# Ledger of designs, part 130: peptides against a protein of PDB entry 4GXB

Target 1, 277 residues: chain A of PDB entry 4GXB
Amino acid sequence: VPTEEVSLEVLLSNGQKVLVNVLTSDQTEDVLEAVAAKLDLPDDLIGYFSLFLVREKEDGAFSFVRKLQEFELPYVSVTSLRSQEYKIVLRKSYWDSAYDDDVMENRVGLNLLYAQTVSDIERGWILVTKEQHRQLKSLQEKVSKKEFLRLAQTLRHYGYLRFDACVADFPEKDCPVVVSAGNSELSLQLRLPGQQLREGSFRVTRMRCWRVTSSVPLPSGSTSSPGRGRGEVRLELAFEYLMSKDRLQWVTITSPQAIMMSICLQSMVDELMVKKS

## One batch from the design tools (peptide; made by RFdiffusion4, then SolubleMPNN)

Design b2_p21_4_s3 (from b2_p21_4, 9 letters changed)
Fold by OpenDDE base, seed 4:
Structure b2_p21_4_s3 (fold): chain B 277 residues (1-277), chain A 21 residues (1-21)
Amino acid sequence: as target 1 above (277 residues)
Amino acid sequence: PAPPLLEVATFFTPEELFDAE
């Protein structure tokens, strides 16, 4: 792509548009810095955020495709898909809520976390009780952003990334599940016919390894799964999990977001390594 | 029959983090 100046749209989690003038040759970090400058986010807080490629659904929700890599050219990455449904989103890129304290010290950082958290609650990524919802709404009406975040930090799945409904082979074959990544785990929520909602928590520290696979289903083996049409490439995330002492078992998730799930796992591992060092 | 794999990438949890117990 020839180097030229372009206006690039980057969205916040709440759909707020940030327009930045960048070069088509600008890499991810360059674009991120431009967004930070536009928002007046200080340089020392840039590292707490990342740019993500997402698909905007009809309802305005974002399906995360992947994190943009450092070597990528965000303009090219998004435009090459030739679909207006693909967007670039700015989101926090850490898992431990303790890092919120650093970000919240700055007005812009606070606003970003607030906007993201509001959106996550509205989209049902963060789970709230009726009473908690009432309290959150009250704080939102008062625009008490710090207090809002402090309450939100106590909520179930705060800081999690929720994926689109997909299929897993756990606890049984072809189970419809909703996967969420956060707090150094994958949470698999499922409801089997006639059963209550069940949640499986898979801590990354009990995963020996994980893998992403790409395959083309055979005509006889093609199953309709959420987000995958017949004849489309099948993406899977499989992880080898320590179910009990000395008992490893593979769990496989079939999802178009398998790559993003893997990115989340690696990111969680990386963060844990930083904490342990 | 399982479909043929076109691409595979495997990642390992660092030994320091993996709870083998």
Scores: peptide ipSAE 0.438, ipTM 0.856, DockQ to the pose 0.678
Fold by OpenDDE base, seed 2:
Structure b2_p21_4_s3 (fold): chain B 277 residues (1-277), chain A 21 residues (1-21)
Amino acid sequence: as target 1 above (277 residues)
Amino acid sequence: PAPPLLEVATFFTPEELFDAE
């Protein structure tokens, strides 16, 4: 692609549009800096955020595809898909809520976290009780962003990324699950026939390894997931988990977001490594 | 039969993070 000045749209978690003028040859960090400048986010807070490629669903929700890598050209990455449903989204890229303290010190950072958190609650990514919801709404009405975030930080799945409904082989084969990544874990929510909602927690520190697999289903294969055409690439995330002492077991998640899940795992590992250093 | 594998990427948890117990 020739180097040209272009207007690039970057969305916040709440769907707010940020238009930046960049070069088609600008790398991810260059675009991120441009977005930060547009928002008046200080340079020292840029590292707390990342650009993500997402697919906007019909209901306006975002399905996260992957984090944009450092060497990528965001304009090319999004436009090459030749579909308007693909967007670039700015989101916080750390997991430990302790880092919120650094971000919240700045007005723009506070606003970004607030907008993201409101959106995550509205989308059901953060789980709230009826009473908690009432409290949050009250704080939102008062526009008490700091207090809102402090309350939100105590909520179940705060800071988690929720994925689209998918399938896992745990606890049973072909089990419908909703996966969420956060707090150094993958949370698998499932409802088995005749049972209540269950949640399995898989801590990354108990994963020996994980892998992303790309395969093409055979036409005669029984696992035609409804809605996937024959010949579509199947992505799987598998991780080897320490279920108990000296007992490793593979768990496999079949999802088009397997890459994003893997990115989340790596990101959580990286953050933990930084904290141990 | 398992579908043909196109690509695999494997990642390991660092030993210092892995809880062996």
Scores: peptide ipSAE 0.436, ipTM 0.856, DockQ to the pose 0.679
Fold by OpenDDE base, seed 1:
Structure b2_p21_4_s3 (fold): chain B 277 residues (1-277), chain A 21 residues (1-21)
Amino acid sequence: as target 1 above (277 residues)
Amino acid sequence: PAPPLLEVATFFTPEELFDAE
């Protein structure tokens, strides 16, 4: 791609548009720096955020596809898909809420975390009770962003990334689940007919390994499930989990977001390694 | 028969993080 100056749109979690002038040859970090500059985010806080490739759903929700890598050219990565559904999103890229303290010290950082958190609550990524929702709304009315975040940090699935509904082989085969990644775990939520909501928590520290696989379904005479075209690649994330002492079991999640899930696992591992060093 | 799976990538949890209980 020839080097040209272009206007690139980067979205915040709440859908706010940030327009930056960049070169088509600018790498991920260059674009991130441009976004930071546009937002007046200090350089020392840039590392707490990343650029993500997402698909915007019809309802305006984001389906995270992957984190943009360092070598990538964000303009090319998004435009090469030739679909306006694909967007670049800025989001915080750490898991431990303790790092919020560093980001919250800056006005812009605080605003970014606040906007993201509000959006995550509105999208149902962060789970709230009726009473908690009332408290959050009260804090929003007061525009008390710090207090809002402090309360939000105590909420279930704060800091989690929620994926689109998918299928797992746990606790039984072909079980519909909602997967969320955060706090060094994968949370699998399911509701079987006639049963209460169940959650499986899979801590990354109890995963021996994980893998991403791809397969092409054979043309079976049965119409594939609505939404998967004939010949679409099936992605799976499988992880080997320590269920009990000396008992490893594979859990497999079938999802088009398997790559993103794997990226989350790796990033959680990386963060834990940093904290341990 | 299910089509063969193509492995894209495999990752291991570092030993120092793995809770081998």
Scores: peptide ipSAE 0.435, ipTM 0.860, DockQ to the pose 0.727
Fold by OpenDDE base, seed 3:
Structure b2_p21_4_s3 (fold): chain B 277 residues (1-277), chain A 21 residues (1-21)
Amino acid sequence: as target 1 above (277 residues)
Amino acid sequence: PAPPLLEVATFFTPEELFDAE
């Protein structure tokens, strides 16, 4: 692609548009710096955020595709898909809520975390009781962003990334599940026939390994996976989990977001390694 | 027959983090 100056749209979690003038040849970090400058985010806080490729759904929700890598050209990465539904989103890229303290000290950082958290609650990524919702709304009406975040940090699945509904082979084959990544775990929510909502928690520290696989269904013999078109590549995330002492079991998630799930796992591992060093 | 599985990538949890119990 020829090097040209272009206007690139980057979205916040709440759908707010940030327009930046960049070169088509600018790498991910260059674009991130441009977004930070546009928002007046200080340089020392840039590292707490990342750019993500997402697919915007009809309801305005974001389906995360992957994190943009440092060598990528964001303009090319998004435009090469030739679909208006693909967007670039700015989001915090750490998992431990303790890092919120660093970000919240700055007005712009505080605003970004606040907007993201409000959006995550509205989209049902963060789980709230009726009373908690009332308290959050009261704080939102008062525009008490710090207090809002402090309350939100105590909520179930705060800081988690929620994926689209998919299928897992646990606890039984072909179980419909909703996967969320956060707090160094994958949470699998499911409802079996005649059962209450259940959540399986899979801590990354109990995963020996994980893998992403792809397969092409044969047109004549395989049942089309729900939500997949005929002939589409089937992606799976499998992880080998320590269920009990000396008992490893593979759990497989079938999802078009398997790559993003793997990226989340690696990111959580990386953060844990940093904290341990 | 099951379609062939292609391994895209495999990752291992570092020994320092893995809780072997």
Scores: peptide ipSAE 0.439, ipTM 0.860, DockQ to the pose 0.726

Design b2_p21_4_s4 (from b2_p21_4, 11 letters changed)
Fold by OpenDDE base, seed 4:
Structure b2_p21_4_s4 (fold): chain B 277 residues (1-277), chain A 21 residues (1-21)
Amino acid sequence: as target 1 above (277 residues)
Amino acid sequence: SAPPLHVVAEYYTPEELFDAE
């Protein structure tokens, strides 16, 4: 792509648009720096955020496709898809809520975390009780961002990334599940007909390994996975999990977001390694 | 017959993180 100056739209989690003037040849970090500059985010906080490729759904929710890698050209990555539904989103890129303390000390960082958290609650990514919701709304009305975040940090699935409904082979084959990644785990939520909501927690520290696979279904095969039809590439995330002492079992998730799930797992591992070093 | 399976990527949890019990 010829190098030229372009206006690139980057969205915050709440859909707020940040327009930056960048070169088509600018890499992910260059664009991230441009966004930071536009927002007046200090340089030392840039590392707490990343750019993500997402697909905006009809309801305005974001389906995360992948994190943009360092070598990528965000303008090219998003425009090459030839669909307006694909967007670039700025989001925090750490898992341990302890890092919020560093980000919250800055006004811009605080605003970003606040906007993200509000959005995550509104989208049902963070699970809240009625009373908690009332408290959060009160704090939101008062624009008490720090207090809002402190309360939010105590909530179930705070800091998690929620994926679109998909299918897993756990606890049984072709089980519809909602996967969320956070707190060094994958949470698999399922509701079978006539049953209560069940959640399986899979800690990354009990995953021996994981893999992403792709396949093309046979013409005779049926696709039960949401968003996949016959002849479409089927992506799967499989992980080998320590169910009990000396008992490893493979769990397979069929999802078009398998790559993003894997990115989350790797990111969690990386963060844990940093904390252990 | 199962369709061909292509491994896109494989990752391993570092030994120091893996809780082998």
Scores: peptide ipSAE 0.450, ipTM 0.861, DockQ to the pose 0.680
Fold by OpenDDE base, seed 3:
Structure b2_p21_4_s4 (fold): chain B 277 residues (1-277), chain A 21 residues (1-21)
Amino acid sequence: as target 1 above (277 residues)
Amino acid sequence: SAPPLHVVAEYYTPEELFDAE
């Protein structure tokens, strides 16, 4: 691709557009720095955020595809897909809410966390009771961003990334689940017919290993799941989990977001390693 | 015959983090 100056659109979690002038040859960090400069985010806070490739759904929700890697060219990565559905999103890239304290000390950092948190609540990624929702709304009306975040930090699935509905083989084969990643775990929410919502928590510290696999379904005539076009690659995330003392069991999630799930797991591991160092 | 399984990536939790207990 010839090196040219281009206008690149980067979205915040709430859909706010940040337009930056970059080179087509600019790498992920260069683009991130340009976005930070546009937002007036200080350099020492840039490391708390990352650029993600997402697919924008019809309802405006974001389906996270992957984190952009350091060697990538964000302009090329997004435009090569030749679909307007794909966007670049700026989001916080750490898991421990303790790091919010560092980010919140800056006005721009505070605003970014606030906007992300509001969006996550509105999208149902953060789980709230009716009373909590009332309290959050009151704080939002008062524009008390710090107090809003402090309350939000106590909420279920604060800081989690929620994935699209998918299928797992746990607790039974072909179970429809909603997976969320956060707090060094994968949360699998399952609602079976006639049963209450069940949640399985899988801590990364109890995963011995995980893998992403791809397979091409054999043209078996009968089980055309209607939404998967004939011949689509099936992605799976499988992890070996310590269910009990000396008992390892494989859990497999079938999802087009398996790569993103794996990226989350690796990111959680990396953060935990930094904390132990 | 099971469709060919291609491993895209495999990761291991560091021993220091893995709670084997």
Scores: peptide ipSAE 0.449, ipTM 0.862, DockQ to the pose 0.686
Fold by OpenDDE base, seed 1:
Structure b2_p21_4_s4 (fold): chain B 277 residues (1-277), chain A 21 residues (1-21)
Amino acid sequence: as target 1 above (277 residues)
Amino acid sequence: SAPPLHVVAEYYTPEELFDAE
């Protein structure tokens, strides 16, 4: 692609648009720096955020496709898909809420975390009780961003990324689940007919390994779910989990977001490694 | 026959992080 100056739209978690002028040849870091500059985010805080490729749903929700890699050209990555549903999103890219303290020291960082957190609550990624919701709304009305975040940090699934509804083979085959990644774990939530919500927590430190696989379903005469066209690639994330002492079991999640889930796992591992060093 | 499974990526948790207990 010839090097040209282009206007690139980057969205915040709340859908706010940030327009940056970049070169088509600018790599992910270059674009991230441009976004930071546009937002007046200090250079020392850039590393706490990443650019993600997402698919915008009809309701405005984001389905995370993958994190943009360092060598990628964000303009090319998004435009090559030739669909307006694909967007680039800026989001925090760390898991430990302790790092919020560093980001919150800066006004712009604080605003970014606040906007993201508000959005995550509104989207149901962060789970809140009625009373907690009331408290959060009160703080939001007062525009007390720091206090809002401090309360939010105590909430269930704070800092988690929620995926689209998918299927897992745990606890039973073909279980509909909602997967969330955060705090060095995958949370699998399932609701079976007539049953209470069940959650399985899978800590990355108890995963021996994980893999992403692809398969092409054979044309079985069975009623393909109306939304999966004939010949669509099935992506799966499988991880080998230490269920108990000396008992490893494979858990498989079937999801178009399997790659993103794997990226999250790797990112969690990387962060944990940094903390141990 | 099961459809051919292609491994796209495989990762291992570092031994230093893996809680084997």
Scores: peptide ipSAE 0.453, ipTM 0.863, DockQ to the pose 0.690
Fold by OpenDDE base, seed 2:
Structure b2_p21_4_s4 (fold): chain B 277 residues (1-277), chain A 21 residues (1-21)
Amino acid sequence: as target 1 above (277 residues)
Amino acid sequence: SAPPLHVVAEYYTPEELFDAE
């Protein structure tokens, strides 16, 4: 692609549009810096955020596809998909809420975390009780962003990324689950008919390994689920988990977001390694 | 016959992080 100046739209977690002028040849970091500059985010805080490729759903929700890699050209990555449903989103890229303290010291950083957190609550990514919701709403009305975040940090699945409903083979085969990644774990939420919500927590430190697999279902005539075209690639995330002492078991999640889940796992591992080093 | 599985990526948790207990 010839190097040209283009206008690129980057969305915040709340859907706010940030327009930046970049080169088509600008890499992910260049675009991120441009976004930071546009927002007046200090350079020392840029590393706490990443650009993500997402698919915007009809309801305005974001389905995270993947994190943009450093070598990628965000303009090319998003435009090559030839669909307006694909967007670039700025989001925090760390898992430990302790890093919020660094980001919150800056007004822009605080605003970004606040907007993200509000959005995550509104989307049901962060789980809140009725009372907690009332408290959060009160703080939001007062525009007490720091207090809002401090309360939010105590909430279930704070800082988690929620995926689209998918299927896992745990606890049973073909279980419909909602997967969330955060706090160095994958949370699998399951609601079976007539049963209460069940959650399985899979800590990355108990995952021996994980893999992403791709398969093309053979057009077997019978499984014409009308919505999945006969030629769609099936992605799976499988991880080998230490269920108990000396007991490893494979857990497999079937999801179009398997790549994103794997990216989350790697990111969690990387963060933990940095903390130990 | 199960469709051929293609491994796109495989990752291992570093031994330093892996809780074997």
Scores: peptide ipSAE 0.448, ipTM 0.862, DockQ to the pose 0.715

Design b2_p21_5_s1 (from b2_p21_5, 10 letters changed)
Fold by OpenDDE base, seed 4:
Structure b2_p21_5_s1 (fold): chain B 277 residues (1-277), chain A 21 residues (1-21)
Amino acid sequence: as target 1 above (277 residues)
Amino acid sequence: SLEEIYQQQKEELLEYLKANA
């Protein structure tokens, strides 16, 4: 692609649009810096955020495709898909809520965290009781952003990324699950008909390894899942997990977001390494 | 592939974390 100046739209979690003028040849960090400058986010806080490629659903929800890598050209990455459903989103890129303290000291950082948290609650990524919801609503009406965040930090799945419903071979083959990544784990939620919600927690520290695989399903007759047309690439995330002492078991998640799940795993591991250094 | 890039760095990191856990 020729190097040209272009206007690039970057969305916040709440759908707010940030327009930045960048070069088509600008890498991810260059675009991130441009977004930060547009928002008046200080340079020392840029590292707490990343750009993500997402697919916007009909209801306005975001399906995360991947974190844009350092070598990527965000303009090219989003436009090459030739679909307006794909967007670039700014989101915090750390897992430990302790880092919120650094970010929320700045007005812009506080606003970004607040907007993200409100969105995550509205989308059901953060789980709330009726009473908690009432409290959060009251704080939102008062625009008490710091207090709102402090309460939110105590909630179940705060800071998690929730994926679209998919399929896993755990606890049994072909189980419909909702996967969430956060707090150095993958949470797999399963609700079978007439049963209570079951949750499996897979800590990254107990994962021996993981891999993403792609396959083209053979046109076999009956078992084509209705939504995947013939020839669609099937993505799977498989990880080898220490279930008990000396017992390793492979768990496989079939999801179009397998790459994003892998990125989350790597990111969580990276953060753990930083904490141990 | 993008998939291959994400796989290579992991094994060394996990070994490090396990050794220092």
Scores: peptide ipSAE 0.043, ipTM 0.662, DockQ to the pose 0.220; fails the geometry check
Fold by OpenDDE base, seed 2:
Structure b2_p21_5_s1 (fold): chain B 277 residues (1-277), chain A 21 residues (1-21)
Amino acid sequence: as target 1 above (277 residues)
Amino acid sequence: SLEEIYQQQKEELLEYLKANA
């Protein structure tokens, strides 16, 4: 792609648009810096955020495709897909809520976290009771962003990334699940007909390894699952998990977001490594 | 591939974490 100055749209979690002028050849960090500058985010806080490639769903929700890597050219990454449904999103990129304290000290950082958290609650990524929701709404009405975040930090799946509904082979084969990544775990939520919601928690510290695989389904005649176009690449995330003492079991998640899940796992491990060093 | 990179990094990190746990 020829090096040209272009206007690039970057979205916040709440859908707010940030327009930045960048070069088509600018790498992820360059674009991130441009976004930070546009928002007046201090340089020392840039590292707490990342750019993500997402697909905007019909309901306005974001399906995360991947975190843009350092070597990527965000303009090229998004435009090469030739679909307006793909967007670049700025989001916090750490998992431990303790880092919120650093970010919240700055007005812009606070606003970003607040907007993200509000969005995550609205999207059902953060799980809230009716009473908690009332409390959050009250704080939102008062525009008490710090208090809002402090309350939100106590909520279930705060800071988690929620994936689109997919399929896993746990606890049984072909189980419909909703996967969320956060707090150094993958949470697999399962609701079977007539049953209560079940959650499997898989801590990354108990994962021996994981892998992403891609396969082209053989044209097997029968199970046209609605919505899988003929020839769509099937992505799977498999991880080997220590279920009990000396018992390893593979768990496989079939999802078009398998790559993003893998990125999350790596990111969580990276953060844990930093904490232990 | 990105997948290969992350797999390799994970293995290295896990080994590190196990060695220091």
Scores: peptide ipSAE 0.063, ipTM 0.677, DockQ to the pose 0.222
Fold by OpenDDE base, seed 3:
Structure b2_p21_5_s1 (fold): chain B 277 residues (1-277), chain A 21 residues (1-21)
Amino acid sequence: as target 1 above (277 residues)
Amino acid sequence: SLEEIYQQQKEELLEYLKANA
């Protein structure tokens, strides 16, 4: 792609648009710095955020495709897909809520965390009771952003990234699940016929390894599920998990977001390693 | 070591992303 100056749209979690002038040849960090400058986010806080490639759903929700890597050219990455559904989103890129304290000290950082948290609650990524929802609304009406975040930090799945409904082979084959990544775990929520909602927690510290695989389904005759076109690449995330003492078991998640899930796992591990150092 | 495994996985992931970007 020729090097040209272009206007690039970057979205916040709440859908707010940030327009930046960048070069088509600008790498991810260059674009991130441009976004930070546009928002008046200080340089020392840039590292707490990342750019993500997402697909915007019909309901306005974001399906995360991947974290943009350092070597990527964000303009090229998003435009090469030739669909307006794909967007670049700015989001916090750490998992430990303790880092919120650093970000919240700055007005812009506070606003970014607040907007993200409100959006995550509205989208059902953060789980709230009726009473908690009432309290959050009250704080939102008062525009008490710090207090709002402090309450939100105590909520179930605060800081988690929620994925689209997919399939896993745990606890049984072909189980419909909703996967969420956060707090150094993958949470698998499932509802089997006639059963209550169940959650499986898979801590990354108990994962021996994981892998992403891609396959093209053979045209098996009859059971093309409506909507999977012939020839769609099937992505799977498999991880080997320590279920009990000396018992390893493979768990496989079939999802078009398998790559994003693996990025989350790696990111969580990286953060844990930094804390141990 | 676990660290070596994670590093290898990271490299494999990066290679995959580079090849498919």
Scores: peptide ipSAE 0.273, ipTM 0.825, DockQ to the pose 0.966
Fold by OpenDDE base, seed 1:
Structure b2_p21_5_s1 (fold): chain B 277 residues (1-277), chain A 21 residues (1-21)
Amino acid sequence: as target 1 above (277 residues)
Amino acid sequence: SLEEIYQQQKEELLEYLKANA
């Protein structure tokens, strides 16, 4: 692609648009710096955020495709897909809520975390009771961003990334699940007809290994679910988990977001390694 | 070691991302 100056749109979690002028040849960090400058985010806080490629769903929700890597050219990555559904999103890129303290010290950082948290609650990524929701709304009305975040930090799945509904072979084959990544775990939520919500928690520290695989389903004469076109690549994330002492079991998640799930796992592991050093 | 396994997985992931980006 020839090097040209272009206007690139980057979204916040709440859908707020940030327009930046960049070169088509600018790498991920260059674009991130441009976004930070546009927002007046200090340089020392840039590392707490990342750019993500997402697909915007019809309801306005974001399906995360991948974290943009250092070698990527964000303009090329998003435009090469030739679909207006794909967007670039700025989001925090750490898991431990303790890092919120660093980000919250700055007005811009505080605003970014607040906007993201509000959005995550509205989208149901953070789980709240009716009473908690009332308290959060009261704080939101008062525009008490710090207090709002402090309360939010105590909520279930705070800081988690929620994926689109998919299928896993746990606890049984072909179980419909909702996967969320956060707090050094994958949470698999299952609701079967007439049953209570079941959750499987898979801590990354008990994962021996994981892998992403791609396959092309053979045209089996059985009615493929109406939404998958003939020849769509099936992605799977499989991880080997220590279920009990000396008992390893493979768990496989079938999802178009298998790559993003793998990125989350790696990111959580990386953060844990930094804390141990 | 667990660290070595994680490092290998990271490299595999990066290779996959490079091949599919």
Scores: peptide ipSAE 0.274, ipTM 0.824, DockQ to the pose 0.951

